Peptides against a protein of PDB entry 3PBP. Designs and how they scored, part 149

Target 1, 203 residues: chain A of PDB entry 3PBP
Amino acid sequence: LNEKDLNLILNKSLVMYESLDSTTDVIVKRNVIKQLQFVSKLHENWNSRFGKVDIQKEYRLAKVQGPFTINPFPGELYDYTATNIATILIDNGQNEIVCVSFDDGSLILLFKDLEMSMSWDVDNYVYNNSLVLIERVKLQREIKSLITLPEQLGKLYVISDNIIQQVNFMSWASTLSKCINESDLNPLAGLKFESKLEDIATI
Target 2, 203 residues: chain A of PDB entry 3PBP as posed
Amino acid sequence: LNEKDLNLILNKSLVMYESLDSTTDVIVKRNVIKQLQFVSKLHENWNSRFGKVDIQKEYRLAKVQGPFTINPFPGELYDYTATNIATILIDNGQNEIVCVSFDDGSLILLFKDLEMSMSWDVDNYVYNNSLVLIERVKLQREIKSLITLPEQLGKLYVISDNIIQQVNFMSWASTLSKSINESDLNPLAGLKFESKLEDIATI

## One batch from the design tools (peptide; made by RFdiffusion4, then SolubleMPNN)

Design b2_p26_4_s2 (from b2_p26_4, 10 letters changed)
Fold by OpenDDE base, seed 2:
Structure b2_p26_4_s2 (fold): chain B 203 residues (1-203), chain A 26 residues (1-26)
Amino acid sequence: as target 1 above (203 residues)
Amino acid sequence: STGDLFLDYFLVENTNEIKSKYDFTL
């Protein structure tokens, strides 16, 4: 964790806290407040010399959250089962795409459009659990695994029985990253969410 | 311990459910 990332998390936590109102569910309030307290302590205790922070055990015991909702969910995939999941960074920050494969050979690319807090009080915490469908890629083959390389932004390697393919979505992901980081959605207007599929190797 | 905070996504076995857990890299 670097100072920039810590500041980002702090800012996100503050924004979440400021969004709380009288209509907000009590569990949401508890989690958001706890996150703000946690991140504030981390920031206070941040040692720039060592790039280290001591994280108290109580905060490391975050609970499982979800299930997430996919919006819109492709109707065709109701009859199929998700097989693999991977997360891919689209910038050197915290912006990422969630990739899910299905047993029909589809790959869906998802974006978490809402910030959500960590959860400590409740298992299977559900709040701001939306994943936006960006793209569906039809590979027409059984997907065995999804591989990401941390040094390669916006690239997913799909392994099937006899081939490794690269899905490259930097054509749109770079714009998405910019929009998020600059809080300006205008560049998304007219953007085509079409990834490039390339054969990398036969196996 | 030091680490990056990240959201680890996972599939619920034999379902289309996606769940997650916040965790820290070591």
Scores: peptide ipSAE 0.586, ipTM 0.894, DockQ to the pose 0.405; fails the geometry check
Fold by OpenDDE base, seed 5:
Structure b2_p26_4_s2 (fold): chain B 203 residues (1-203), chain A 26 residues (1-26)
Amino acid sequence: as target 1 above (203 residues)
Amino acid sequence: STGDLFLDYFLVENTNEIKSKYDFTL
């Protein structure tokens, strides 16, 4: 964990904490408070000389969260099965796209629109579990695997049959990243969510 | 121990459910 990422997580944790009120669910309050305590302790224990922090074992026992909802869910995909999942960074922060493939050859590109705390007390924690559908890409072939390269922002490599294809969504993801980072959604108005497909290699 | 925090998304087997878990790289 680098200092930049630690500061980002701390800020997110503070924002979540400040959003708590008398109407907030008790489980949500517990998780948010625990996360803030955890991240604050990490920040306090941060060793800038070594670029390291000690993480207590108790905080590593985070529980599974979800299921997530996809909004809107493409009605055509109700009869199909999800086959692969990958996450792709769109900037040098923590903004990412979740990509899911289906056995009809579709890729859906998803964005988590709400911040979530970690969960320790409750299994299958469901709060702010929304994924927004951004784009559906139809490859019309069996998708075998999804590959990401950490050094390549906004790119997904799809292996299908004997072909490797690149899905490049930086045309819209750069704008999305800006909107998130600046807390201004205006640049999304009129934006086309159309990814570029390119054949890279035949296997 | 030291590590990096990340959120891992995964598919629940034989379902279309997406779940996640925060995890740490050591």
Scores: peptide ipSAE 0.583, ipTM 0.892, DockQ to the pose 0.364; fails the geometry check
Fold by OpenDDE base, seed 3:
Structure b2_p26_4_s2 (fold): chain B 203 residues (1-203), chain A 26 residues (1-26)
Amino acid sequence: as target 1 above (203 residues)
Amino acid sequence: STGDLFLDYFLVENTNEIKSKYDFTL
């Protein structure tokens, strides 16, 4: 965590707080307020010399959130089981793609379109729990594992029985990153969400 | 203690449910 990332989290927390009104659910209000309090304390206690902040145990003990919804969910996958999950950074900020494999050899690429607060008081917190389906890649292989390399943005390595394949989605993910960072979705119009699949090694 | 905040996504065993948890690297 660097100062830039801390400022970004603070700004997001402020935006969430400002969105609260009289109609907002009490649990949502409590979590958003607690997050703002937490991040504000982090910002106040930020040590620029060491590039660190002390985190109190009470804030570290965040609870599990979800389940998430996948929208739209591919109807063909209702009869199949999810096997692996990985998260891939698409820029040097915090924008990421969630990747899920299925036992039919499908890989889905997902984006979290809504900001969601941390949860401390409620288990399985469900608010703004949407994942948008961007792409479905059919590998037609049993996927054993998903591997990411932090230095390789927008790349996912898929390991099956006898092969390592690379899925490269930077053709569209660079545009998506720009759209998020600039709060402008216009560049996504007409963009093809088609990742490049390449064989890297035979095992 | 000091750490980096991150959101960890995980599959619920024997389901197709995706859950997450905010956590910290040390």
Scores: peptide ipSAE 0.582, ipTM 0.893, DockQ to the pose 0.367; fails the geometry check
Fold by OpenDDE base, seed 1:
Parts: C-alpha cells; sequence; structure tokens
Structure b2_p26_4_s2 (fold): chain B 203 residues (1-203), chain A 26 residues (1-26)
C-alpha cells in the first residue's frame, strides 16, 4: 500500500461519507463511518520512509459481501452455471474488470459501477453490490481456468482442454479507465466493447 | 501487520452467486 493508494481510498471513503443522509440505512451508515475511521487511521500512521502502514487486527476482519447483481444479466445464461471468476487490472490504479465464465463456454466481463464500503458488522452486506455487464465473449469451449498476468493489463488467458486463448480488452478498457478516473462518461459514447480473442498455444 | 488492501471476488459453491471479501496481502 503506497501513499497514492491511501489517498485514493481516503477520498473514496470521504465521498461515501458525504453521501450519507437521513434516508440512508443504519447499516450503511455504520459501515461507511467505520471505513472512514479505518482509512483515516491508516493515513495518519503511514510511514513514508519505509512505504508501510500498520493495520490493526480488528479492521482486517472484514466480512463477506454480496451477492452481487449483474445488470443486465444475459437471459440465455440463466440455464447455465458459473464456473470460474477472475479479476483483471485495466490500469496502474485500482480499476479492474471482473470476469466470470459459464459452462456454456461464455465469458462475461463485468465492471463494478458503484463504490462499496467494507463490512465488519454484517455478513452478506449488499449495499452498492452492482456489476455492470460490459461484454459477453462466446468461446464455445469448456473453460478450465482463468489466468491473469500482473504485468499484462487488460489481458485474460482462458485455459480449455487443448488450448490457451488470450482475451484482450484494452481496445475499450483504456477508455473505460480514463472515464472512471476523470469522472467523465462522454468518451464511452459510441465505444465498441469488442475484445480480441487470439489462440496462444495448444496444450 | 503491514499489507495491501484488495477485494477478492469468489463464486458461491453450487450457485451462480458472486460474493466478495476485502482482504490484505502481507
Amino acid sequence: as target 1 above (203 residues)
Amino acid sequence: STGDLFLDYFLVENTNEIKSKYDFTL
């Protein structure tokens, strides 16, 4: 965790806190306030000389959150089962794509459109649990695993029985990253969400 | 302890539910 990341998390936590009002659910308020307190302490305790911060044990005991909702969910996938999940970085920040494979050979690429606080008091916390469907890639293969390489942004390796395929979504992910970071959705207008599929190796 | 904060996504076994958990790398 570096200073830039701490500042980003702090800013996100402040924005969430400022969004609270009299209509906000009490559990949401509690989690957002606790996150702000946690991140503020982290920032205060940041050691710039050593590039580290001490995290108290009680804050590390975050609870499971979700389930997430996929919007829109592809109707044709209701009859199929999710088989693998992976997260792929699209920039050198914190923006990522969630990838889920299904037993029909589909791969869906998802984006978390809302900021979500950590949860400590409640299991299965579901506030801001939205994932936006960006793209569906039909591989028509039994997907055995999903692999990412940290040095390769916007690339997913799909392993099937006899082949490794690369899904490259940097054609649109770079624009998406920019839109998120700049809080400007205008560059998404007319953008084609079409990933490049390429055979890499036979196995 | 020192670590990096990350959100880990996972599939709930025998379901199509996606869940997550914030965790720390040490």
Scores: peptide ipSAE 0.585, ipTM 0.894, DockQ to the pose 0.378

Design b2_p26_4_s3 (from b2_p26_4, 9 letters changed)
Fold by OpenDDE base, seed 2:
Structure b2_p26_4_s3 (fold): chain B 203 residues (1-203), chain A 26 residues (1-26)
Amino acid sequence: as target 1 above (203 residues)
Amino acid sequence: STGELFLKYFLKPNSNEIYAKYDLSL
């Protein structure tokens, strides 16, 4: 974590806090408030010289959240099983794509459109659990694993029985990143969400 | 150690359900 990332999460936490109203669920309120308190303390205690912050144990015990929803979910995938999941960075910030493979050889590329607070109070916390379907890539082969390289933005390596393929989605992910960072969705209008598939190596 | 604050996703086996947890390895 660097100062930039800390500032980003602080801002996100503030925005979430400011979004709270009388209709917001009490558990959501508690989690958002606790997150803001946590991140604020982190920011206050941030030592730029050492790049370290002491985190109280109570905050480290964030709970599992979910299940997430995929919207829209491809109807044909109801008959298939998810096999792998990976997260791919699309910029040097915190914007990322979630990729899920299925046993039919499909990859779905997902985006979390809503900020989700950390959760401490309840198990299986469900709030802002939407994942937006961006693209479905059909590989027509059994996917064994998904690999990402942190230094390679918007690239996913798919390992099958005898081949390594690269899925490159920077054609649209760069625009998405820009839209998020600039809070302007206009550039997404008319954008084709089509990734490039390339064979990298035979195994 | 570079502290990381990120949401880690994982699949529940045989359910097609996605779960996530914030990893606070700062």
Scores: peptide ipSAE 0.551, ipTM 0.875, DockQ to the pose 0.399
Fold by OpenDDE base, seed 5:
Structure b2_p26_4_s3 (fold): chain B 203 residues (1-203), chain A 26 residues (1-26)
Amino acid sequence: as target 1 above (203 residues)
Amino acid sequence: STGELFLKYFLKPNSNEIYAKYDLSL
């Protein structure tokens, strides 16, 4: 954990806390408050000399959350099975695309449109669990693995039987990143969500 | 103890369901 990431999660935690009101679910309130307490404590304990922070044991017991919903879910994929999942950074913050492969050779690119708090008290916590479908890429081959390189924004490497291919979605992901960071969705109007597929190597 | 914070997504075995967990590992 670096200082930049700590500041980012602190800001997100504050925003979530400020969004709480009398209508907010009690479990959501508990999780958001606990997250803010946790992250605030991390920030307080941050050691800039060593680039380290101590994490209390109780906070390390964050629970699994989900299942997520995919909106819209491609009807054609109901008969197929998801095979791989990866996350790809689209900027120098924490904005990510979630990529899922299916056994029909499809890749779906997904965006988490809502911030999700950590959860501690409830198993299978389901809140702000939406993933928006951005694009479906059809490779028409068996996908064996998905590889991401942290230094390469908006790129996914797909390994199949005889080939490594690159999926590059920076054509639209740069605009998406801007929209998120500026809290303005207007630039998405008329944007084509079409990734570039390129052969990298034969294996 | 010192650790790292990130959100990890994963598929449930034998399911198309996506789950996520914040990793607070040391």
Scores: peptide ipSAE 0.550, ipTM 0.873, DockQ to the pose 0.355
Fold by OpenDDE base, seed 4:
Structure b2_p26_4_s3 (fold): chain B 203 residues (1-203), chain A 26 residues (1-26)
Amino acid sequence: as target 1 above (203 residues)
Amino acid sequence: STGELFLKYFLKPNSNEIYAKYDLSL
């Protein structure tokens, strides 16, 4: 956690708070308000000398949220089981792709299109629990593990029984990152969401 | 205590359901 990340989450928390109105669900209001209070305190208590922030125990007890919905969900995958999940950063901010593998050798790349607040009051909180399907990659092999490297943006390493492969998203992920950061969807027009697959090593 | 804030995704055992949790590491 660094100062840039704290500023980003504070801004996101403020935007969520400003979106509240008289029609907003009471649980959503409580969570958003509590998040803003929490993040504001974190920002105030940020120690730039040591790169640390004090976290009060009450805020560390955030609850699990979900299940998420995938839109659209590939109909063919209803017959298969998810095996691994990983998160890949696509820029030096907090924009990320969620990657899920299935036992048919498929990999789906997902984007969280809505900001989700932290939750403390209820279990299985389901507000803004949407994931957008960007791409399905068919590897046609059993996927044993998914690995990411923090210094390598938009890259996923897929480990199978006999090979390590790299999936590179940057052909489209750089454009997506720009669209998110600039709040402009125009660059997505005509963009092909096709990742590059490369063999890295035999094992 | 001091910590790092992050969002962790995970699969529910024996399910295709995706869950997430905001977590704080020490």
Scores: peptide ipSAE 0.534, ipTM 0.869, DockQ to the pose 0.343
Fold by OpenDDE base, seed 3:
Structure b2_p26_4_s3 (fold): chain B 203 residues (1-203), chain A 26 residues (1-26)
Amino acid sequence: as target 1 above (203 residues)
Amino acid sequence: STGELFLKYFLKPNSNEIYAKYDLSL
């Protein structure tokens, strides 16, 4: 964790805290407050010389959250099973795309549109568990694995029988990244969400 | 991102349900 990332998560935690009101669920309030306390302590205890911070076990043991909702969910995929999941960075910050493959050979590219706090108190915590469907790519192959390379932004490698394919979505993901970072969604208007598929290697 | 503190996504076995957990990288 570097200072930039720590500042970003602190700012996000503060924004979540400021969004709390009298109508907010008590569990949500507890998690948001605990996250702010945790991140604030991290910031205070950050050692720039060693590039580290000591994290108490009580904060490290965040709980699993979900299930997430996919909106809209393609109706034709209700009869199929998800096979792989991967996360792809779209910039050098915190923005990422979640990719899920299905046994029909489909890939869905998803974006988390809402900030979600860490959770400690409740198992299977469900709040702001939204994933927005951006694109569905039909490969018509049995997908065995999804591979990402941190140095290659907006690229997903799909391994099937005897072939490796690259899905490149930077044509739209670069704009999405900009929109998020600038808090302006206007540049997405009229943008075509179509990824480029390319054969990379036969195996 | 340094990835030291991140949200990790995963599928529940034999389910289409997506879950996630905040975790630290090793």
Scores: peptide ipSAE 0.549, ipTM 0.872, DockQ to the pose 0.486

Design b2_p26_4_s4 (from b2_p26_4, 12 letters changed)
Fold by OpenDDE base, seed 5:
Structure b2_p26_4_s4 (fold): chain B 203 residues (1-203), chain A 26 residues (1-26)
Amino acid sequence: as target 1 above (203 residues)
Amino acid sequence: STGELFLKYFLVPNTNEINAQYDFTL
């Protein structure tokens, strides 16, 4: 874990802790407090000489969380099944788009609008489990796989039967990244969420 | 051990359910 990422996680953990009040669910309180304690200890144990931190084994055993909700869920996809999922970075600050393909050839692009604490003691932890629908791309092809390249921000490669296509969403993702980082949603007003689809290769 | 924290999303097979799990790359 690098120092930048550790500081980011610490900041997120502090913000979550500061959001706790008398109305917060007891399980949420417990998880948020445990996360803050964990990350604070990691920060305390950060070795600047080696750029390393030791993680205790018990904290690596985070439980599965979900299910997530897609909001709004496209009514047309209710009869179809999700086939692939991928996560794509849109900046160097760990902002991500979640991409899900369906067996009708649709690709949905999703954003997690709320921070979610880790869960260790509770199975099926469901809190801040919203994914916001940003865009639906209709490929009209059977999607076999989704490929991401870490060095290519805001680009998804879709493999179908005989073609590789690139979905490029940086036209809007750069603005979204800015909005998140600056905590200002105003630049999203009037933004078109239209990704560019391009054929890369026939296979 | 040392590692990097990341959130992994995954589909529940034959459903439209998305789950996620925090994990550490060691």
Scores: peptide ipSAE 0.519, ipTM 0.873, DockQ to the pose 0.375; fails the geometry check
Fold by OpenDDE base, seed 1:
Structure b2_p26_4_s4 (fold): chain B 203 residues (1-203), chain A 26 residues (1-26)
Amino acid sequence: as target 1 above (203 residues)
Amino acid sequence: STGELFLKYFLVPNTNEINAQYDFTL
């Protein structure tokens, strides 16, 4: 964790805190406040000389959160089961695409549109649990695994029985990254969310 | 030394449920 990343997390935590009102669920309020307190303490304890901060063990024990909702959920996939999940970076920041495969050979690309606080006290914490459907790629293969390479932004490798395929979504991911970072959705207007599928190797 | 904070997603077996957990890379 570098100072830039810590500042980003602090800013996100502040924005979440400022969004709290009288209608906000008590558990959400508790978790958002606790996150802000935690991140603020980290920022205060940041050692710029050594590029490190000490985190108390108790704060590293975040709870599992979910379930997430896919919006819209593809109607054709109601009868199928999710098989793999992977996260793909789309820039050198924190923006990522969540990718889920199904047993029909579909691959869905998802974006988390809302920031979610950490949870420590509550199991199955549900807050800002939306995943926006961006694209469905139909591979029509049994997907065994999803592989990402950190040095290759906006690329997903899909491994099936006898083939490795690359899904490249940089055609739209760069625009999406810009929209998120600038908080401007205008460039998404008319953008085609069509990834390139390419055969890489036979195995 | 604390590493990066990241949200790790995972599937609940035999379901379409997606869960996640915040983790720290040390």
Scores: peptide ipSAE 0.517, ipTM 0.873, DockQ to the pose 0.393
Fold by OpenDDE base, seed 3:
Structure b2_p26_4_s4 (fold): chain B 203 residues (1-203), chain A 26 residues (1-26)
Amino acid sequence: as target 1 above (203 residues)
Amino acid sequence: STGELFLKYFLVPNTNEINAQYDFTL
């Protein structure tokens, strides 16, 4: 965590806090307030000389959150089971795509469109648990594993029985990254969300 | 080492449920 990332988390926490109103669920209010308090303390205690901050154990023990909803969920996948999940960076910041494989050989590429607070006090915290479906890729293969390489943005490696394939989605993900970073979604208008599939190796 | 805060996604076995957990890497 560098100073830039800490400032980003602080700003996100402030935005979440400012979004609270009289209609907001009490659990959401509690988690958002606790996050803001935590991040504010981290910022105050930031040691620029050592480039570090001490995080107390109680704050490091965030609880599991979910389940997430996939919107829209492909109707054809209701009868199939998710097999693998991976997160792929699309820029050198914090923007990422969540990829899920299914036992029919489908890959779905998902984006988290809403910011979510950490949860400490409540199990199964459900608020802003949205993943937007961007693309479905049909490989028609049994997917054994998903591999990502941090130095290769917007690329997913899919391992099947005898082949490694690359899914490259930078054709649209670079635009998405730009839109998020600039807070302008207009460049997404008319963009085709079609990833490139390529055979990399036979094994 | 400064820990990075990140959201780790994972599947609940034998379900289509996606969960996540905030974690700190050293």
Scores: peptide ipSAE 0.516, ipTM 0.871, DockQ to the pose 0.395
Fold by OpenDDE base, seed 4:
Structure b2_p26_4_s4 (fold): chain B 203 residues (1-203), chain A 26 residues (1-26)
Amino acid sequence: as target 1 above (203 residues)
Amino acid sequence: STGELFLKYFLVPNTNEINAQYDFTL
């Protein structure tokens, strides 16, 4: 964990804490407070000389959260089953796209629009569990696996039976990244969410 | 130990359910 990322998590945790009010669910309050306490402690214990922080084991044991909702869920996919999931970074600031393949050969690109706190004590924590549908790419192939390369922002490799294809969504993801980082959604107006599909190799 | 915090997504098999878990990479 680097200092930049730690500061980002701290800021996110503070924003979540500040969003709490009298109407906020008690479980949400508990998780947000615990996260803030955790991240604050990490920040206090940050060793600038070594670029390290000791993470206590108890905080590493965050629980599974979900299920997430896809909004809107593509009606055509109700009869199909999700087969693979991957996350793709779109910038160096930890903004990411969640990619889900389906057994019809569709790939959906999703964005988590809301920050979600970690959960430690509660199973099936579902606060801010929305994923926004950005794009559906119809590959019309049996998708075997999804591969991402950390050094390649906004690129997803889709492996089918006899072909590797690249899905490149940086055409819109760069704008999305900018909008998130600048807290300005205006550049998204009129943006086409159309990814480029390219054949990379036959296998 | 030092690590990177990340949110790992995963599918529930034979469903359209997506779960996630915060984890740390060392």
Scores: peptide ipSAE 0.521, ipTM 0.874, DockQ to the pose 0.397

Design b2_p26_5_s1 (from b2_p26_5, 13 letters changed)
Fold by OpenDDE base, seed 2:
Structure b2_p26_5_s1 (fold): chain B 203 residues (1-203), chain A 26 residues (1-26)
Amino acid sequence: as target 1 above (203 residues)
Amino acid sequence: SIESQLKTKKEIGKLLTERMTKKLNA
């Protein structure tokens, strides 16, 4: 996830929000609001930690469309704030996993099922779900930073106040990569999306 | 091909969405 991707997500969320009216289903309305809240929190943290993100704020009314950009999203995480984001390579073919941390100590691992493309042409607005929840990892720590090493596939380093932990998801990411590269989903059957968490160092 | 990969990714996304949805609802 980069600035462009974040802007796209934010833009989509804003457009959806602005489309809400009195005739909108209550559940849909609630979900859209929650989605926007999530993205807004992410954006806020991005600006503070990763640099300023500029986005155009002029939007036209559009129909609420699903699925949401991040789908599904654990409802309980709407009460928390996204704190960090990282992108982890899982192969040499540029397949990636996106990770977002929250202030409750949770990590979510996300799959980019669609390429994100920014469209500013409201008349040709196409909503796509671009991130799919794969796994939630509960660390129960205040996450200070997320670090990735380009030479280490499928590994995320989580820095807390006193510890560095490694999240290793190659157990499933290798299979995922294979599925993508071979255009075969069969290996996903029965695959468990459970990452390994290991303490690396005390700091 | 890139096209095949994109198609596969989309299908994977659907599958994962279904699985995770079931998990979250359990």
Scores: peptide ipSAE 0.628, ipTM 0.942, DockQ to the pose 0.493
Fold by OpenDDE base, seed 5:
Structure b2_p26_5_s1 (fold): chain B 203 residues (1-203), chain A 26 residues (1-26)
Amino acid sequence: as target 1 above (203 residues)
Amino acid sequence: SIESQLKTKKEIGKLLTERMTKKLNA
């Protein structure tokens, strides 16, 4: 990441912010705002220490619109509020994982087991947003934003006040992708759904 | 096919639900 790239990201973030309106999903709105805050802070504090941040200029914001259901839902999270949402591509076939953050510092990784039937008829739009819980990751931090990069499959960047962390779930997502693409569940036998958490940069 | 993928996703969803439910109840 260089200053030029950061400026581009900032500009994109501003455009996204400006596109927000009263019809925008609350969680999406919060995510965009938090991302803008992060990028702005990063821009304000830009110095040589941030040169090690491997963030591409192109990024994905969460486009998931609610309402959605999560099953099963961790009982502990009933007392907490969702703060951010992101979608992470796991292959080039548009398979994705949904991530939701909570104000306790938890991340949940979710699988979309049902595709939304695009009813072009807004009045008959059945919101079949079924999400299945795959993994809960406890970060013990206030999560400011979630960043995903389309060219980085199965990777989520979690931004807190002072640190950027990477959640890498390709250890299981590659298998999941294979299962979907080959219509075979056998590779899921014994598979552990444990993501790798790594510190990327101090902010 | 798209149909086979949709079916597979549903089956995966069931399997994952069962596993996670067991884990949360342990």
Scores: peptide ipSAE 0.625, ipTM 0.943, DockQ to the pose 0.419
Fold by OpenDDE base, seed 4:
Structure b2_p26_5_s1 (fold): chain B 203 residues (1-203), chain A 26 residues (1-26)
Amino acid sequence: as target 1 above (203 residues)
Amino acid sequence: SIESQLKTKKEIGKLLTERMTKKLNA
């Protein structure tokens, strides 16, 4: 991300904010506002905290289209509701991690073991958008929004009421990407699926 | 190839499912 790219993201976020009206869902409004706050904060702190990241890709919020199933599902989350979804790129290809937040403050990181678009070419395809649970991250706070930056692989920004946190899962996602790209599962042996959580900014 | 990647993803999914299931049941 360079300053120009960040400005572009900021402008897009502003446009999104300006598009809000009385008919807009309150949850959407809140998320857009939080996104704008996040981007604004990033812009303010860009020179101090974030090195120049070359954004080669257009900033797009990629979301997984439903319906989808999550397996296995943590029993503790049965009583809670999903609040946000995000897709995070882990390489320059098409490998992604899906993240879902819950109203208990949990994040689940999910792997797409079946791609819908590719599965359609298979005879006797049964529609099942499968997501495999990789990790649960407990933040124990109300999650307002999930933000991803296309130039920052394997990083998810979590916006709460007064804090922006980064979830970095490149510690395992880089290996996962390699496994997929090389069609070799051996590097997964002994791999720990533990993401790093860091506070980025207070809001 | 796309085919090999699909197969690999499926196998990864199985492996991860097994690992997570064990973790959740521990």
Scores: peptide ipSAE 0.628, ipTM 0.944, DockQ to the pose 0.407
Fold by OpenDDE base, seed 3:
Order: sequence, then C-alpha cells, then structure tokens
Structure b2_p26_5_s1 (fold): chain B 203 residues (1-203), chain A 26 residues (1-26)
Amino acid sequence: as target 1 above (203 residues)
Amino acid sequence: SIESQLKTKKEIGKLLTERMTKKLNA
C-alpha cells in the first residue's frame, strides 16, 4: 500500500460514508464507518510523516463491488493510532500482504481480496476496495518503522528503539500465493496463519 | 488467467473473513 493507494482507499471510504442514509443496511453502515475511521487515522499519520495528500471528496457512489472494508477489524484498535504501513510481496508476481502498525505495538496483516480500483467518472462511479484481516501480531513495542526488502518475500522488519525484529509469514503466505496462482483453495484448509518472530539485531 | 486469479482472491477473502470472524468471536 502506497500513498496513492491510501488516498484511493480514503476517497472510497469518504464516498461510502457520504452515501449513507436511512435506507442503508446496518451492516454496511457499520463497516463503512469503521473503514473510514481506520483509514482516517492512517491517513493522518501518513500526512504527518510523509506530507499531505490531496483528497478529492466530491464523488458519487454508483456501485459497490464485493467487500469494501477491512473485515473483521479488531475493535480495540479503534482506540489506537496507525503508525506505519508497509506492503510485502509474497511472490514474484503481484501478490502482496499489507501490514499496518499501531501505537499499541500491534501489527495487522491484511489481504487484498479485491483490486483497489475505482472509476472516478461522476456518472459511473464504481467503488471497489477491500482488506481482510489475516493476523494480528502484538509486539508491545513502540514501532518506529517498517522495512521491507524486495528480494525477501514475506518478510517484514520492524524497527523499535533497541531492536530490529523480523516478522516472517512465508509459512502461510507461500500457500496463499499458490492458492491464488493455481486457483485452488484446498491448501488453505487447516492452514495456520501464524507468523514467526525473530530478533535480528540490537540497535 | 487474470480473471481466475481475481475470482480466487475474492473467494479467499471470504474464507479468511469467516475464519477470522469466528476466531474473534470465540
């Protein structure tokens, strides 16, 4: 997830929020609100660190395609602020995992089950955005930064004040990649989504 | 194909959502 993608998600979330009315399904309302809250926090933090992103707010929602929010999202994290975001490749194609850190020391690993695309045509505005929670990792540290290396698939480096830790999720991401590429879900049966944590270096 | 991958991703998303939801509600 890069700045452009974040902006897209934020715009989508805003549009969805603005589309809410009395006829909107309760589940949809809840999800949209949750999504907006999450993305807003993320965006706020992003802007503070990386500069302000201009958001286009004036769009009309014509169609929602599939899931459009993070589902599920840990409720307790709504009280915390997103601090960092990273995208980790899991294969040599385009399959990736999104990671977001929070100021409680948590990491969430997210799967993009839909392409992050949108039609910005006012007359044919299409909303298509979804992130699925795979795993929550509690580090209980102040996370300063998230680092990824393009040559290291399924690995995330977490930098705190005194240590660099590696989160390795290839144990499940390799299977996930295979499932996507082969269009077969069977290997996911019984798969545990548990990442490995390793201390890499003291700093 | 790209189409098949997209479909698979959607299906995976549903499956993962269900699993995680159950986990969080347990």
Scores: peptide ipSAE 0.632, ipTM 0.943, DockQ to the pose 0.522

